Peptides against a protein of PDB entry 5EFW. Designs and how they scored, part 3

Target 1, 141 residues: chain A of PDB entry 5EFW
Amino acid sequence: TTLERIEKNFVITDPRLPDNPIIFASDSFLQLTEYSREEILGRNARFLQGPETDRATVRKIRDAIDNQTEVTVQLINYTKSGKKFWNLFHLQPMRDQKGDVQYFIGVQLDGTEHVRDAAEREGVMLIKKTAENIDEAAKEL

## One batch from the design tools (peptide; aimed at target 1 L17 G42)

Design b1_p9_2_s1 (made by RFdiffusion4, then SolubleMPNN; from b1_p9_2 with P1V F2L)
Fold by OpenDDE base, seed 2:
Formats: C-alpha cells, sequence, structure tokens
Structure b1_p9_2_s1 (fold): chain B 141 residues (1-141), chain A 9 residues (1-9)
C-alpha cells in the first residue's frame, strides 16, 4: 500500500480503543525501537518511556490527545535493549469526513542529542510533512 | 476521548 511505502519512523494509534493502542507501525520504527510488530500492536506507546523521560513533556502529549490537537516535543525514549535516544516527536489527529478524530499519527525523528535552533526547525518541518503524507496515504486504506 | 500517555512511539 501507499502507507507501507513511507520509509519514515511512525505509528498510527486508535483512541477509540481501550488505552489508545498502536494499530500500525512502520518498518523503520520497529528497527529504531528494536521491537517486533507483534510486541507493539495493541499496546500503548508508553513502553518507550524510561527513567530519564521528562514527565512534564509526557503530559504535553497526553493533553494533546485529550484535546484532540497536534503537538511537537523532544523527549528521551528507550529501545527494547535499553538504549536511550532523543526523540523529536510530532503527534496529530487523523479526522474523518465529518471532522471526527479516528486515529492519531505519531512521527519520530531519532537522534543522539537534543536538537536546537535551525536543526530543530528543520526536523519539525520534516516530521510535520511526513505526518501529512501519512494522513493522505491512510485515506487510501 | 480516552486520555492516555503516548511517547515518541
Amino acid sequence: as target 1 above (141 residues)
Amino acid sequence: VLATEEVAA
């Protein structure tokens, strides 16, 4: 499918199911996080958090989901083997023709350090564009 | 909508 051809780190979640589980994960996301598809599907994405993940930043993500809005943040995430990475993360709702939220799109840009200034702006533009491409591709399913 | 904690997933 067109969705499967998007070679970026992303997931799609379903907020209408209990605990807003992941219902789709890209191959690159699985490679980044070191999880299998079977280990991820049906679970909430919070398993990527760990000791150094900033709780205030996580609350911003939660607020965006509750309010059905988009958000862009940077936070520490962990792979299955316990490796830390900085995640420039963008979340946005996917809406149906009536305007109701059906899914959330999460896009991840991984790095070894917190990005600032021009590098951050460039990353934000990239992950937002990616999210829009995912939104369009998902409509074809 | 159900509130949940999602990360860099």
Scores: peptide ipSAE 0.053, ipTM 0.748, DockQ to the pose 0.055; fails the geometry check
OpenDDE base, seeds 1, 3, 4, 5: peptide ipSAE 0.052, 0.047, 0.046, 0.046; ipTM 0.747, 0.728, 0.726, 0.726; seeds 1, 3, 4, 5 fail the geometry check

Design b1_p9_3 (made by RFdiffusion4)
Pose (drawn by RFdiffusion4):
Structure b1_p9_3 (pose): chain A 141 residues (1-141), chain P 9 residues (1-9)
Amino acid sequence: as target 1 above (141 residues)
Amino acid sequence: SFMPASEIL
């Protein structure tokens, strides 16, 4: 299917279920994070976080979800085995024609450090186009 | 394509 043909890291969550769980995770996201589908479907994506994760950054994500809007931030995430990576993360809701939120889309891009300038602009462009591709691929669900 | 809500609940 088209959703499965999207070669990027992403997860999709359902805010209408308690604690906004993951209902779909990309093949690339699972192998990057070393988790399986059986392990993480039904879980909130906060399991990616740990000791060196910036708390105010996580706060900006919580607030954006509460307000049902988009957000782009960078933060430290961990794989299942505990390896550290920087995550250039973009979040956006999928809405129906009346504007009601159906799901959240999250797209991840791994790095070894915080990026800025042109490197950040390119990464943001890639993850925002992917989110639009995901929204278009999942509009009937 | 998505996991059904029933399997999570």

Design b1_p9_3_s1 (made by RFdiffusion4, then SolubleMPNN; from b1_p9_3, 3 letters changed)
Fold by OpenDDE base, seed 2:
Structure b1_p9_3_s1 (fold): chain B 141 residues (1-141), chain A 9 residues (1-9)
Amino acid sequence: as target 1 above (141 residues)
Amino acid sequence: VFVPAEEIL
């Protein structure tokens, strides 16, 4: 599909199902996180969090879901093997033709360090553009 | 460390 051809780190979640589970994950996301597709489909993405993940930052993500808004944050995530990475994360709702929230799109930019200033702005622009491409591709399904 | 079950990625 067009969605499967997007070579970026992303997931799609379904807030209409219990616990807002992942319903789609890109191949790049699986490679980044070191999980198989079978291990993550039907689960909430919280399994990427760990000891150094800022709970206040995670609450911003939760608030965006509850309010059906977009958010961009940086947080520490963990791979299956326990490797830490800085995740520049963008979340936005995907709406149907009626304007109701159907899914959430999550896009990840991985890095060794917390990005700042111009590099952060560039990363934000990239992941937002990616989210729009995913939104368009997902509407074809 | 406790990660709230209500929160996502």
Scores: peptide ipSAE 0.094, ipTM 0.739, DockQ to the pose 0.041
OpenDDE base, seeds 1, 3, 4, 5: peptide ipSAE 0.089, 0.090, 0.093, 0.092; ipTM 0.738, 0.741, 0.737, 0.735; seed 5 fails the geometry check

Design b1_p9_3_s2 (made by RFdiffusion4, then SolubleMPNN; from b1_p9_3, 4 letters changed)
Fold by OpenDDE base, seed 3:
Structure b1_p9_3_s2 (fold): chain B 141 residues (1-141), chain A 9 residues (1-9)
Amino acid sequence: as target 1 above (141 residues)
Amino acid sequence: VFVPREEIL
């Protein structure tokens, strides 16, 4: 599909299903997180969180979902093996023609360090543009 | 610890 050709770290979630589960994951996301597709489909993406994940940052993600808005944050995530990475994360709603939220798009930029200044701005531009490309590709399905 | 369904990633 057009979605499968997007060589970026992303997921699509369904807020209309119990627990807002992942319904699509890119191959790059599976590689980043060290999970199989079968291990993550139908699960809420919170399994990437761990001991050093900032709970105030997670609350910003929750508030964005509840308010049906976009958010961009940096947080600690964990791979299946327990490896920590900094995730520059962008989430936005995918809306239908009526403006109703159908899905959420989550885009991840991984790093070993918290990105700042110009590097953060560049990363934000990249993941936002990626989310728009996913939104466009998902409308063709 | 339980986290709400809305707390993803």
Scores: peptide ipSAE 0.123, ipTM 0.745, DockQ to the pose 0.048
OpenDDE base, seeds 1, 2, 4, 5: peptide ipSAE 0.114, 0.115, 0.117, 0.119; ipTM 0.737, 0.738, 0.738, 0.735

Design b1_p9_3_s3 (made by RFdiffusion4, then SolubleMPNN; from b1_p9_3, 4 letters changed)
Fold by OpenDDE base, seed 4:
Structure b1_p9_3_s3 (fold): chain B 141 residues (1-141), chain A 9 residues (1-9)
Amino acid sequence: as target 1 above (141 residues)
Amino acid sequence: VLVPAEEIL
């Protein structure tokens, strides 16, 4: 499918289901996080959090979900093996033709460092553009 | 610590 051909790290979640579970994950996301598709589908993405994940940053994600808005943050995530990585994360709602939120799109840019300045701006532009591509691809399905 | 249901990643 067009969605499956997007070679970026992303998930789609369903806020209409209990606990806003992941309903789609890209192959790249699985590679990044070291999980199989079977291990993550139907789960809330919070399993990527760990001891050094900033709770205030996670709260920003929660607030965006609650308010049905987009957000971009950087947070520490953990792979299945326990490896830490900096996740430049963008979340935005996917709306239906009526304007109601149907899904959330989460796009991840991984790094070994917390990116700043020009590198952060570049990453933000990339993941936002990716989210728009996902939004368009998913609407065509 | 319980993580709220709406918090992802």
Scores: peptide ipSAE 0.099, ipTM 0.739, DockQ to the pose 0.046
OpenDDE base, seeds 1, 2, 3, 5: peptide ipSAE 0.094, 0.095, 0.100, 0.102; ipTM 0.737, 0.737, 0.731, 0.726; seeds 3, 5 fail the geometry check

Design b1_p9_3_s4 (made by RFdiffusion4, then SolubleMPNN; from b1_p9_3, 5 letters changed)
Fold by OpenDDE base, seed 3:
Structure b1_p9_3_s4 (fold): chain B 141 residues (1-141), chain A 9 residues (1-9)
Amino acid sequence: as target 1 above (141 residues)
Amino acid sequence: VLVPREEIL
């Protein structure tokens, strides 16, 4: 599918299902996180959080979902093997023609460091553009 | 580690 051809780290989640589970994950996301598709489908993406994940940042993500808005944050995530990475994360709702939220799109830019200044701005532009490409590709499904 | 019910990623 057009969606499968997007070579970026992303997931699609379904807020209409219990606990807003992952319903699609890119191959790159599986590689990044070290999980199989079977291990993550039907689960809430919170399994990427761990001891050093900032709870105030997680609350911003939750508030965005509850309010059906977009958010961009940086947070510590963990791979299956327990490796930490900085995730520049963008979340946005995917809406139908009526404006109702159908899915959420989550895009991840991984790094070993917290990105700042020009690098952060570049990363934000990249992940937002990616989210728009996913939104368009998902409408064709 | 029980990851709290706090949402995506």
Scores: peptide ipSAE 0.126, ipTM 0.742, DockQ to the pose 0.045
OpenDDE base, seeds 1, 2, 4, 5: peptide ipSAE 0.112, 0.121, 0.121, 0.124; ipTM 0.736, 0.741, 0.723, 0.731; seed 4 fails the geometry check

Design b1_p9_4 (made by RFdiffusion4)
Pose (drawn by RFdiffusion4):
Structure b1_p9_4 (pose): chain A 141 residues (1-141), chain P 9 residues (1-9)
Amino acid sequence: as target 1 above (141 residues)
Amino acid sequence: AFPGTAAAE
């Protein structure tokens, strides 16, 4: 299917279920994070976080979800085995024609450090276009 | 629906 043909890291969550769980995770996201589908479907994506994760950054994500809007940030995430990576992360809601939120889309891009300038602009362009591709691929669900 | 919906529910 088209959703499965999207070669990027992403997860999709359902805010209408308690605690906004993951209902779909990309093949690339699972292998990057070393988790399986059986392990993480039904879980909130906060399991990616740990000791060196910036709390105010996590706060900006919480607030954006509460307000039902988009956010782009960078933060430290961990794989299942505990390896550290920087995550250039973009979040956006999918809405129906009346504007009601159906799901959240999250797109991840791994790095070894915080990026800025042109490197950040390129990464943001990649992850925002991918989110639009995901929204278009999942509009009937 | 998303295939993972049933697992989440």

Design b1_p9_4_s1 (made by RFdiffusion4, then SolubleMPNN; from b1_p9_4, 6 letters changed)
Fold by OpenDDE base, seed 5:
Structure b1_p9_4_s1 (fold): chain B 141 residues (1-141), chain A 9 residues (1-9)
Amino acid sequence: as target 1 above (141 residues)
Amino acid sequence: MFEGEELAR
């Protein structure tokens, strides 16, 4: 499918289901996080958090979900094996013809360090563009 | 209190 051909790290979640579970995960996301698809589908993405994940940053994500808005943050996430990575993360709602939220799109740009300044701006532009591509492709869901 | 969740309401 068109969605499956997007070679970026991303998930799609369904806020209409209990606990806003992941309903789609890209192959790259699985590779990044070291989880199988079976381990991820149907779960909330909170399993990526760990001891050094900033709770205030996570709260910004929660607020965006609650308010059905987009947000871009950078936070520490953990792979299945426990390796830390910096996740430049963009979330935005996917809306239907009536403007109602159907899904959330989450795009991840992984890195070994916190990116700043020009590097961060470049990453943000990339993940936002990716999210728009996913939004268009996800209309088939 | 709540835990705060990535991609979670």
Scores: peptide ipSAE 0.057, ipTM 0.744, DockQ to the pose 0.045
OpenDDE base, seeds 1, 2, 3, 4: peptide ipSAE 0.055, 0.056, 0.049, 0.056; ipTM 0.736, 0.734, 0.727, 0.751; seeds 1, 2, 3, 4 fail the geometry check

Design b1_p9_4_s2 (made by RFdiffusion4, then SolubleMPNN; from b1_p9_4, 4 letters changed)
Fold by OpenDDE base, seed 4:
Structure b1_p9_4_s2 (fold): chain B 141 residues (1-141), chain A 9 residues (1-9)
Amino acid sequence: as target 1 above (141 residues)
Amino acid sequence: MLPGRAVAE
C-alpha cells in the first residue's frame, strides 16, 4: 500500500467515531512511541500526553478538531516507557469529494528539544508536506 | 489530562 510505504511518523484518526480514535498508525510512529499497533488502534491519541504536556497546546489541537481545521504545534509527549520527547505535531482534516471531513491526519516530528526559528520552519514544512502525501495516499481508505 | 472526543496527542 502506498500509505504504508510512507516512512514518516503519522496516524490517521476517525472523528466520526466516538473519541476520534486512531484507525491507522505508521510503523515509524509505533517505533517512536514504543507502542504496538494493537495497543493504540481504537484509542484516542491523548495517551501520548503526560504531566509536562502543556494543556493550552492540547486545547489548540482540540479546537482544530472541533473546527475541522489544521494546526501545527509543539508539545511534550511520552513514550510507553515514559521517555519525554518534543513533538512537532501537525494535524489536518482529510476531506471527501463533497468536502466533508472523513479523517484527521496527524504527523509527528520527534526531537530532543523545542525547535525554534529556522529549524522549526524546516520541520513544519516537512510535516506539512508529509501530511499532503498521506492525504493523497489515503484516498483509498 | 484533558478528556473529550476531539482531543489528539
Scores: peptide ipSAE 0.041, ipTM 0.712, DockQ to the pose 0.051
OpenDDE base, seeds 1, 2, 3, 5: peptide ipSAE 0.043, 0.042, 0.044, 0.040; ipTM 0.725, 0.712, 0.725, 0.700; seeds 1, 2, 3, 5 fail the geometry check

Design b1_p9_4_s3 (made by RFdiffusion4, then SolubleMPNN; from b1_p9_4, 4 letters changed)
Fold by OpenDDE base, seed 5:
Order: structure tokens, then C-alpha cells, then sequence
Structure b1_p9_4_s3 (fold): chain B 141 residues (1-141), chain A 9 residues (1-9)
């Protein structure tokens, strides 16, 4: 499908299901996080958090979900093996024709270090553009 | 990442 052809790190979640579980994960996301698709589908993406994940940043994500808005943050995430990575993360709602939220799109840009200034701005532009591409492709869900 | 609740440290 068109969605499956997007070669970026992303997931789609369904806030209409209990605990807003992941309903789609890209192959790249699985490779990044070291999880299988079976281990991820149906789960809330909080499993990527760990000891050094900033709680205030997590709260920003939670607030965006609750308010059905978009947000872009950087936070420490962990792979299945426990490896830390900096996640430049963008989340946005996908709405139907009536304007109701159907899904959330999460796009991840991984890095070994926190990105700043021009590098951060470039990354943000990339993941936001990716999210828009996913939004168009995911209309078939 | 998409928390319904924060994961414990």
C-alpha cells in the first residue's frame, strides 16, 4: 500500500480504542526500536520510555493527545535491548471529513545526540512533512 | 511516546 511505501520511522495509533494503541508501525520503526510488529501492535507506545526520559516532555505529549493537537519534542527513548537514543518526535491528529480525530500519527527522527539550532529545524521540517504524507496515505485505513 | 500514563522510571 501507499502507507507501507513510506520509508520513515512512524506509527499510527487509535485513540478510539482503549489506551490509544499502535495500529500501524513502519518497518523502519521496528528496526529502530528493535521490536517485532507482533510485540508492538495493540500496545500504547509508552514502552519506549525509560529512566532518563524527561517526564515534563512526556506530559507535553500527553497534553497534546488530550487536547487533540500536534506537538514536536525531543526525548530519550529506549530500544528493546535498552539502548538510548534521542527521538525528535512529531505527533499530530488525523481527522475525518467531519473534523473528528480518527488516529494519531507519530513520526520519529532518531539520533545519538540532542539536535539543536539549524539541525533541529531541519529535522522538524522533515518529520512534519513526513506526517503530512502519512496523513494522505492513511486515509485508506 | 503516546502515553496514556507515564512509564515508571
Amino acid sequence: as target 1 above (141 residues)
Amino acid sequence: MFPGRELAE
Scores: peptide ipSAE 0.070, ipTM 0.722, DockQ to the pose 0.050
OpenDDE base, seeds 1, 2, 3, 4: peptide ipSAE 0.046, 0.056, 0.054, 0.041; ipTM 0.718, 0.713, 0.737, 0.719; seeds 2, 3, 4 fail the geometry check

Design b1_p9_4_s4 (made by RFdiffusion4, then SolubleMPNN; from b1_p9_4, 5 letters changed)
Fold by OpenDDE base, seed 4:
Structure b1_p9_4_s4 (fold): chain B 141 residues (1-141), chain A 9 residues (1-9)
Amino acid sequence: as target 1 above (141 residues)
Amino acid sequence: MLPGLKVAE
């Protein structure tokens, strides 16, 4: 599908299900996080968090979900093997024609380095654009 | 509709 052909790190979650589980993950996301698809489908994405993940940043993500808004943050995540990486993460709701939230789209930057200033702005633009592409592709399913 | 989707990290 068009959605599956998007070669970026992303997941789609379902906030209408308990604990907003992952219902779709791109191949790149699986490669990034070192998880299999079977290991993550049906789970909340919090499994990527670890000891050095900033709790305040996590709260921003939670607030965005609760308020059904978008957010862009950078936080420490962990691969399955326990490797730390900086995740420039963008989250936005996917709404139906009535305007109701159906899903959330989460996009992770391809690069996992901590970025600032111009590099961060560039990354933000990229992941936001990616999210819009995912939104469009998903709605065509 | 998508089958299963991700939540807040």
Scores: peptide ipSAE 0.029, ipTM 0.655, DockQ to the pose 0.310; fails the geometry check
OpenDDE base, seeds 1, 2, 3, 5: peptide ipSAE 0.028, 0.028, 0.027, 0.029; ipTM 0.651, 0.663, 0.641, 0.655; seeds 1, 2, 3, 5 fail the geometry check

Design b1_p9_5 (made by RFdiffusion4)
Pose (drawn by RFdiffusion4):
Structure b1_p9_5 (pose): chain A 141 residues (1-141), chain P 9 residues (1-9)
Amino acid sequence: as target 1 above (141 residues)
Amino acid sequence: SFDVETAKE
């Protein structure tokens, strides 16, 4: 299917279920994070976080979800085995024709450090186009 | 495509 043909890291969550769980995770996301589908479907994506994760950054994500809007941030995430990586992360809701939120889309891009300038602009362009591709691929669900 | 039933568990 088209959703499965999207070669990027991403997860999709359902805010209508308690605690906004993951209902779909990309093949690339699972192998990057070393988790399986059986392990993480039904879980909130906060399991990616740990000791060196910036609390105010996590706060900005919480607030954006509460307000039902988009956000782009960078933060430290961990794999299942505990390896550290920087995550250039973009979040956006999918809405129906009346504007009601159906799901959240999250797209991840791994790095070894915080990026800025042109490197950040390129990474943001990649993850925002991917989110639009995901929204278009999942509009009937 | 979305595995909503697994998420509900």

Design b1_p9_5_s1 (made by RFdiffusion4, then SolubleMPNN; from b1_p9_5, 3 letters changed)
Fold by OpenDDE base, seed 5:
Structure b1_p9_5_s1 (fold): chain B 141 residues (1-141), chain A 9 residues (1-9)
Amino acid sequence: as target 1 above (141 residues)
Amino acid sequence: VLDVETAKK
């Protein structure tokens, strides 16, 4: 599957199911977060948050989902073992031919450091491009 | 509802 060939950190969620659960997770995402696929599928991605995750940033994500818009933020996430990492995260809706939201695409930069300036801009461009690739590939879902 | 990577329960 084209989707499976995308070697980036990402998930796809289904907002038409209760609590918008993850329905697809890339191998890289599993490696980054230290979870198995079985542990993740069917769950809301909020389990990545922890004590130092900024609530205001989380609210930005929530608002984007509610409004069915895209958003790009950096926030602290946690692996299964409890290790913190800075997640440059991009989320965008995947719409069907009628314009209705079918899925959400979440892309995570594979870094542990808070990126700034040029590095951040470059990272943002990368994860946004990745999201577009996923959107195209996910049409097979 | 809090969704993807939003507030923990």
Scores: peptide ipSAE 0.074, ipTM 0.734, DockQ to the pose 0.061
OpenDDE base, seeds 1, 2, 3, 4: peptide ipSAE 0.069, 0.074, 0.073, 0.068; ipTM 0.732, 0.735, 0.735, 0.729; seeds 2, 4 fail the geometry check

Design b1_p9_5_s2 (made by RFdiffusion4, then SolubleMPNN; from b1_p9_5, 4 letters changed)
Fold by OpenDDE base, seed 2:
Structure b1_p9_5_s2 (fold): chain B 141 residues (1-141), chain A 9 residues (1-9)
Amino acid sequence: as target 1 above (141 residues)
Amino acid sequence: VLDVELAKK
């Protein structure tokens, strides 16, 4: 499918199901996090959090979901093996033809470093563009 | 609630 051809780190979640589980994960995302698709599908993405993940930043993500808005943050996440990485993360709702939230799109930058200034701005532009491409490709869901 | 957090070096 067109969605499967997007070679970026991303997931799609379904807020209409209990605990807003992941329903799609890109191959790159699985490689990044070191999980299999079977281990990811049907779970809430909170399994990526760990001891050094900033709780205030996580709350920003939660608030965006509750308010059905987009958000962009950087936070520490962990791979299956326990490796820490900095995640420049963008989340936005995917709406149906009636304007109701159907899914959420989560996009992650490829880097593991905390990005600043111009590099951060460029990364934000990239992940936002990616999210729009996913939104278009996922209309058939 | 989606607590998605990701990005690799």
Scores: peptide ipSAE 0.061, ipTM 0.705, DockQ to the pose 0.046; fails the geometry check
OpenDDE base, seeds 1, 3, 4, 5: peptide ipSAE 0.058, 0.060, 0.055, 0.053; ipTM 0.696, 0.706, 0.723, 0.736; seeds 1, 3, 4, 5 fail the geometry check

Design b1_p9_5_s3 (made by RFdiffusion4, then SolubleMPNN; from b1_p9_5, 4 letters changed)
Fold by OpenDDE base, seed 2:
Parts: sequence; structure tokens; C-alpha cells
Structure b1_p9_5_s3 (fold): chain B 141 residues (1-141), chain A 9 residues (1-9)
Amino acid sequence: as target 1 above (141 residues)
Amino acid sequence: VLDIETAKK
């Protein structure tokens, strides 16, 4: 499918299901996080959090979901093996023809380092653009 | 990679 051809780190979640579980994960996302698709599908993405994950930043993500808005943040995440990485990601709702939220799209920058200034701005632009591509490709869901 | 944290309902 067109969605499967997008070679970026991303997931799609379904807020209409209990606990807003992941329903799609890109191959790149699985490679980065060291999880299999079976281990990811049906779970809330909170499993990426760990001891050094900033709780205030996590709350920003939760607030965006509750308010059905987009958000862009950086936070520490952990791979299955426990390896830490900086996650610059963008989340936005995917709406149906009636304007109701159907899914959430989450896109991660390719890098794992904490980015600042111009590099951060460029990364944000890239992941936002990717999110729009996913939105278009995922209309068949 | 997206860390989507939601309150457990």
C-alpha cells in the first residue's frame, strides 16, 4: 500500500479503542525501538518511556490527545534493550470527512540525538511534512 | 517513533 511505502519512523493509533493503541507501525519504527510488530500492535506507546523520560513532556502529549490537537516535543525514550535515545516527534489527529478524529499520527525524526536551534526547526518541518504524507496515504484505513 | 501517553481509562 501507499502507507507501507513511506520509509519514515511513524505509528498510527486508534483513540476509539481502549487506551488508544497502536494499530500501525512502520518498519523503521520497529527497527529503531527493537520491537517486533506483534509486540507493538494493540499497545499504547507509553512502553517507550523510562526513568529519565520527562513527565511534564509526557503530559503535553496526553493533553494534545485529550484536546484533539497537534504537538511537537523532544523526550527520552528507551528501546526494548533499554538503550536511551532522544525522540523528536510530532503528533497530529487524522480526521474523517465529517471532521471527527479517527486516528492519531505520530512521526519521529530519523536521528536519536537531542537537536537544537536550526537543526530542530528543520527536523520539525520534516516530521510535519511526513505526517501530512501519512495522513493522505492512510485515508484508506 | 512516537511516545503517545494517554491516561488509562
Scores: peptide ipSAE 0.101, ipTM 0.739, DockQ to the pose 0.075
OpenDDE base, seeds 1, 3, 4, 5: peptide ipSAE 0.091, 0.085, 0.095, 0.083; ipTM 0.745, 0.742, 0.737, 0.749; seeds 1, 3, 4, 5 fail the geometry check

Design b1_p9_5_s4 (made by RFdiffusion4, then SolubleMPNN; from b1_p9_5, 6 letters changed)
Fold by OpenDDE base, seed 5:
Structure b1_p9_5_s4 (fold): chain B 141 residues (1-141), chain A 9 residues (1-9)
Amino acid sequence: as target 1 above (141 residues)
Amino acid sequence: VLKVEEARK
């Protein structure tokens, strides 16, 4: 499918289901996080957080979901094996023709290192553009 | 950490 052909790190969640579970994960996202698709689908993405994950940043994500708005943050996540990595990601709602939220789209930068200044701005532009591409492709879901 | 409201410790 068009969605499956997008070679970026991303997930799609369904806020209309209990606990806003992941309903789609890209192959590269699975590779990055070291989880299988079976281990991820149907779960809330909170399993990527760990001891050094900044709680204030997590609250920003939660607030964006609750308010049905977009957000862009960078925080520490953990792979299945426990390795820390920096997650620069953009989250935005996908709305239907009536304007109601159907899904949330989360796109992560390809890299796993902390980025700053110009590099961060460049990464943000990339993941936001990718989110728009996913929004168009996800209309088939 | 995509679309999460809780943090794992």
Scores: peptide ipSAE 0.025, ipTM 0.631, DockQ to the pose 0.059
OpenDDE base, seeds 1, 2, 3, 4: peptide ipSAE 0.024, 0.028, 0.025, 0.025; ipTM 0.629, 0.637, 0.634, 0.631; seeds 1, 2, 3, 4 fail the geometry check

Design b1_p9_6 (made by RFdiffusion4)
Pose (drawn by RFdiffusion4):
Structure b1_p9_6 (pose): chain A 141 residues (1-141), chain P 9 residues (1-9)
Amino acid sequence: as target 1 above (141 residues)
Amino acid sequence: LQEAIERFY
């Protein structure tokens, strides 16, 4: 299917279920994070966080979800085995024609450090176009 | 939860 043909890291969550769980995770996201589908479907994506994760950054994500809007940030995430990576992360809601939120889309791009300038602009462009592709691929669900 | 997962997979 088209959703499965999207070669990027992403997860989709359902805010209408308690604690906004993951209902779909990309093949690339699972192998990057070393988790399986059985392990993480039904879980909130906060399991990616740990000791060196910036708490104010996590706060900005919490607030954006509460307000039902988009947010782009960078933060430290961990794989299943505990390896550290920087995550250039973009979040956006999928809405129906009346504007009601159906799902959240999250797109991840791994790095070894915080990026800025042109490197950040390119990464943001890639993850925002992917989110639009995901929204278009999942509009009937 | 399972219904939502099945619609995407």

Design b1_p9_6_s1 (made by RFdiffusion4, then SolubleMPNN; from b1_p9_6, 6 letters changed)
Fold by OpenDDE base, seed 5:
Structure b1_p9_6_s1 (fold): chain B 141 residues (1-141), chain A 9 residues (1-9)
Amino acid sequence: as target 1 above (141 residues)
Amino acid sequence: LEEVVKKFL
């Protein structure tokens, strides 16, 4: 599909289901996180969180979901093997033709370091543009 | 989307 051709780290979640589970994950996301598709489908994305994940940043993500808004944050996430990575994360709602939220798109830019200044701005532009491309591709399905 | 997702479930 056009969606499957997007070579970026992303998930789609369904907020209409209990606990907003992952319903789609890109192959790149599976590679990044070291999970199989079967291990993550039907789960809430919180399994990426760990001891050094900032809880105030996680609250910003929750608030964006609850308010049906977009958010961009950086947080520590963990692979299946327990490796830490900095996730420049963007989340936005996918809306239907009526403007009702159907899904959330989550895009991940991974890194070994917390990105700042120009590198952060570039990363934010990239993940936001990726989320728009996912929104367009997913509406064709 | 739901039909595409079902191919991976």
Scores: peptide ipSAE 0.033, ipTM 0.684, DockQ to the pose 0.283
OpenDDE base, seeds 1, 2, 3, 4: peptide ipSAE 0.032, 0.033, 0.032, 0.033; ipTM 0.683, 0.681, 0.681, 0.682

Design b1_p9_6_s2 (made by RFdiffusion4, then SolubleMPNN; from b1_p9_6, 4 letters changed)
Fold by OpenDDE base, seed 5:
Structure b1_p9_6_s2 (fold): chain B 141 residues (1-141), chain A 9 residues (1-9)
Amino acid sequence: as target 1 above (141 residues)
Amino acid sequence: LEEVIEKFT
C-alpha cells in the first residue's frame, strides 16, 4: 500500500482490540526488526523488548496508551535475530473527527545508536513530524 | 485505513 511504502519505521496499533495489536507495519520497520509482516500483524509490539530494555521506560509507554497521550522515549529493543538496538520511539494517538482514539502511531528513529543532546532533539523532531505525516496519510485511507 | 488493513490480514 502507499502507507506501507512510507520510507520511515512505523507501526499502527489498535487499542480497541485485545492487547493493542499491531495492525500495520511499514517495510522499513520490518527491515529494522528483521520480522515478516505475517510474524507481527495481530501482535502487541512488546516482542521487541528484551533483558536490557528499561522497565521504567516501558511503563511510560503503557501509561501514555492508558491515558491516550503522546510519549517520546529511548529504549533498547531487539531484532528477530536478537541484535540490540537503541530505539528513539515516539507514540501518539490517532483520533477520529469526534476526537476519539481509533489507533496509535508508533515511529522509530532510523539507526541503532543511542542518541544524545542535539542529535536526540533532531531525532525527536523528525519522528514527531513523521507521526503527523502518517496520521494525515492514514486518515485518507 | 480499515479497508487497507483487511487486505493484508
Scores: peptide ipSAE 0.043, ipTM 0.722, DockQ to the pose 0.276
OpenDDE base, seeds 1, 2, 3, 4: peptide ipSAE 0.037, 0.034, 0.030, 0.038; ipTM 0.688, 0.669, 0.647, 0.716

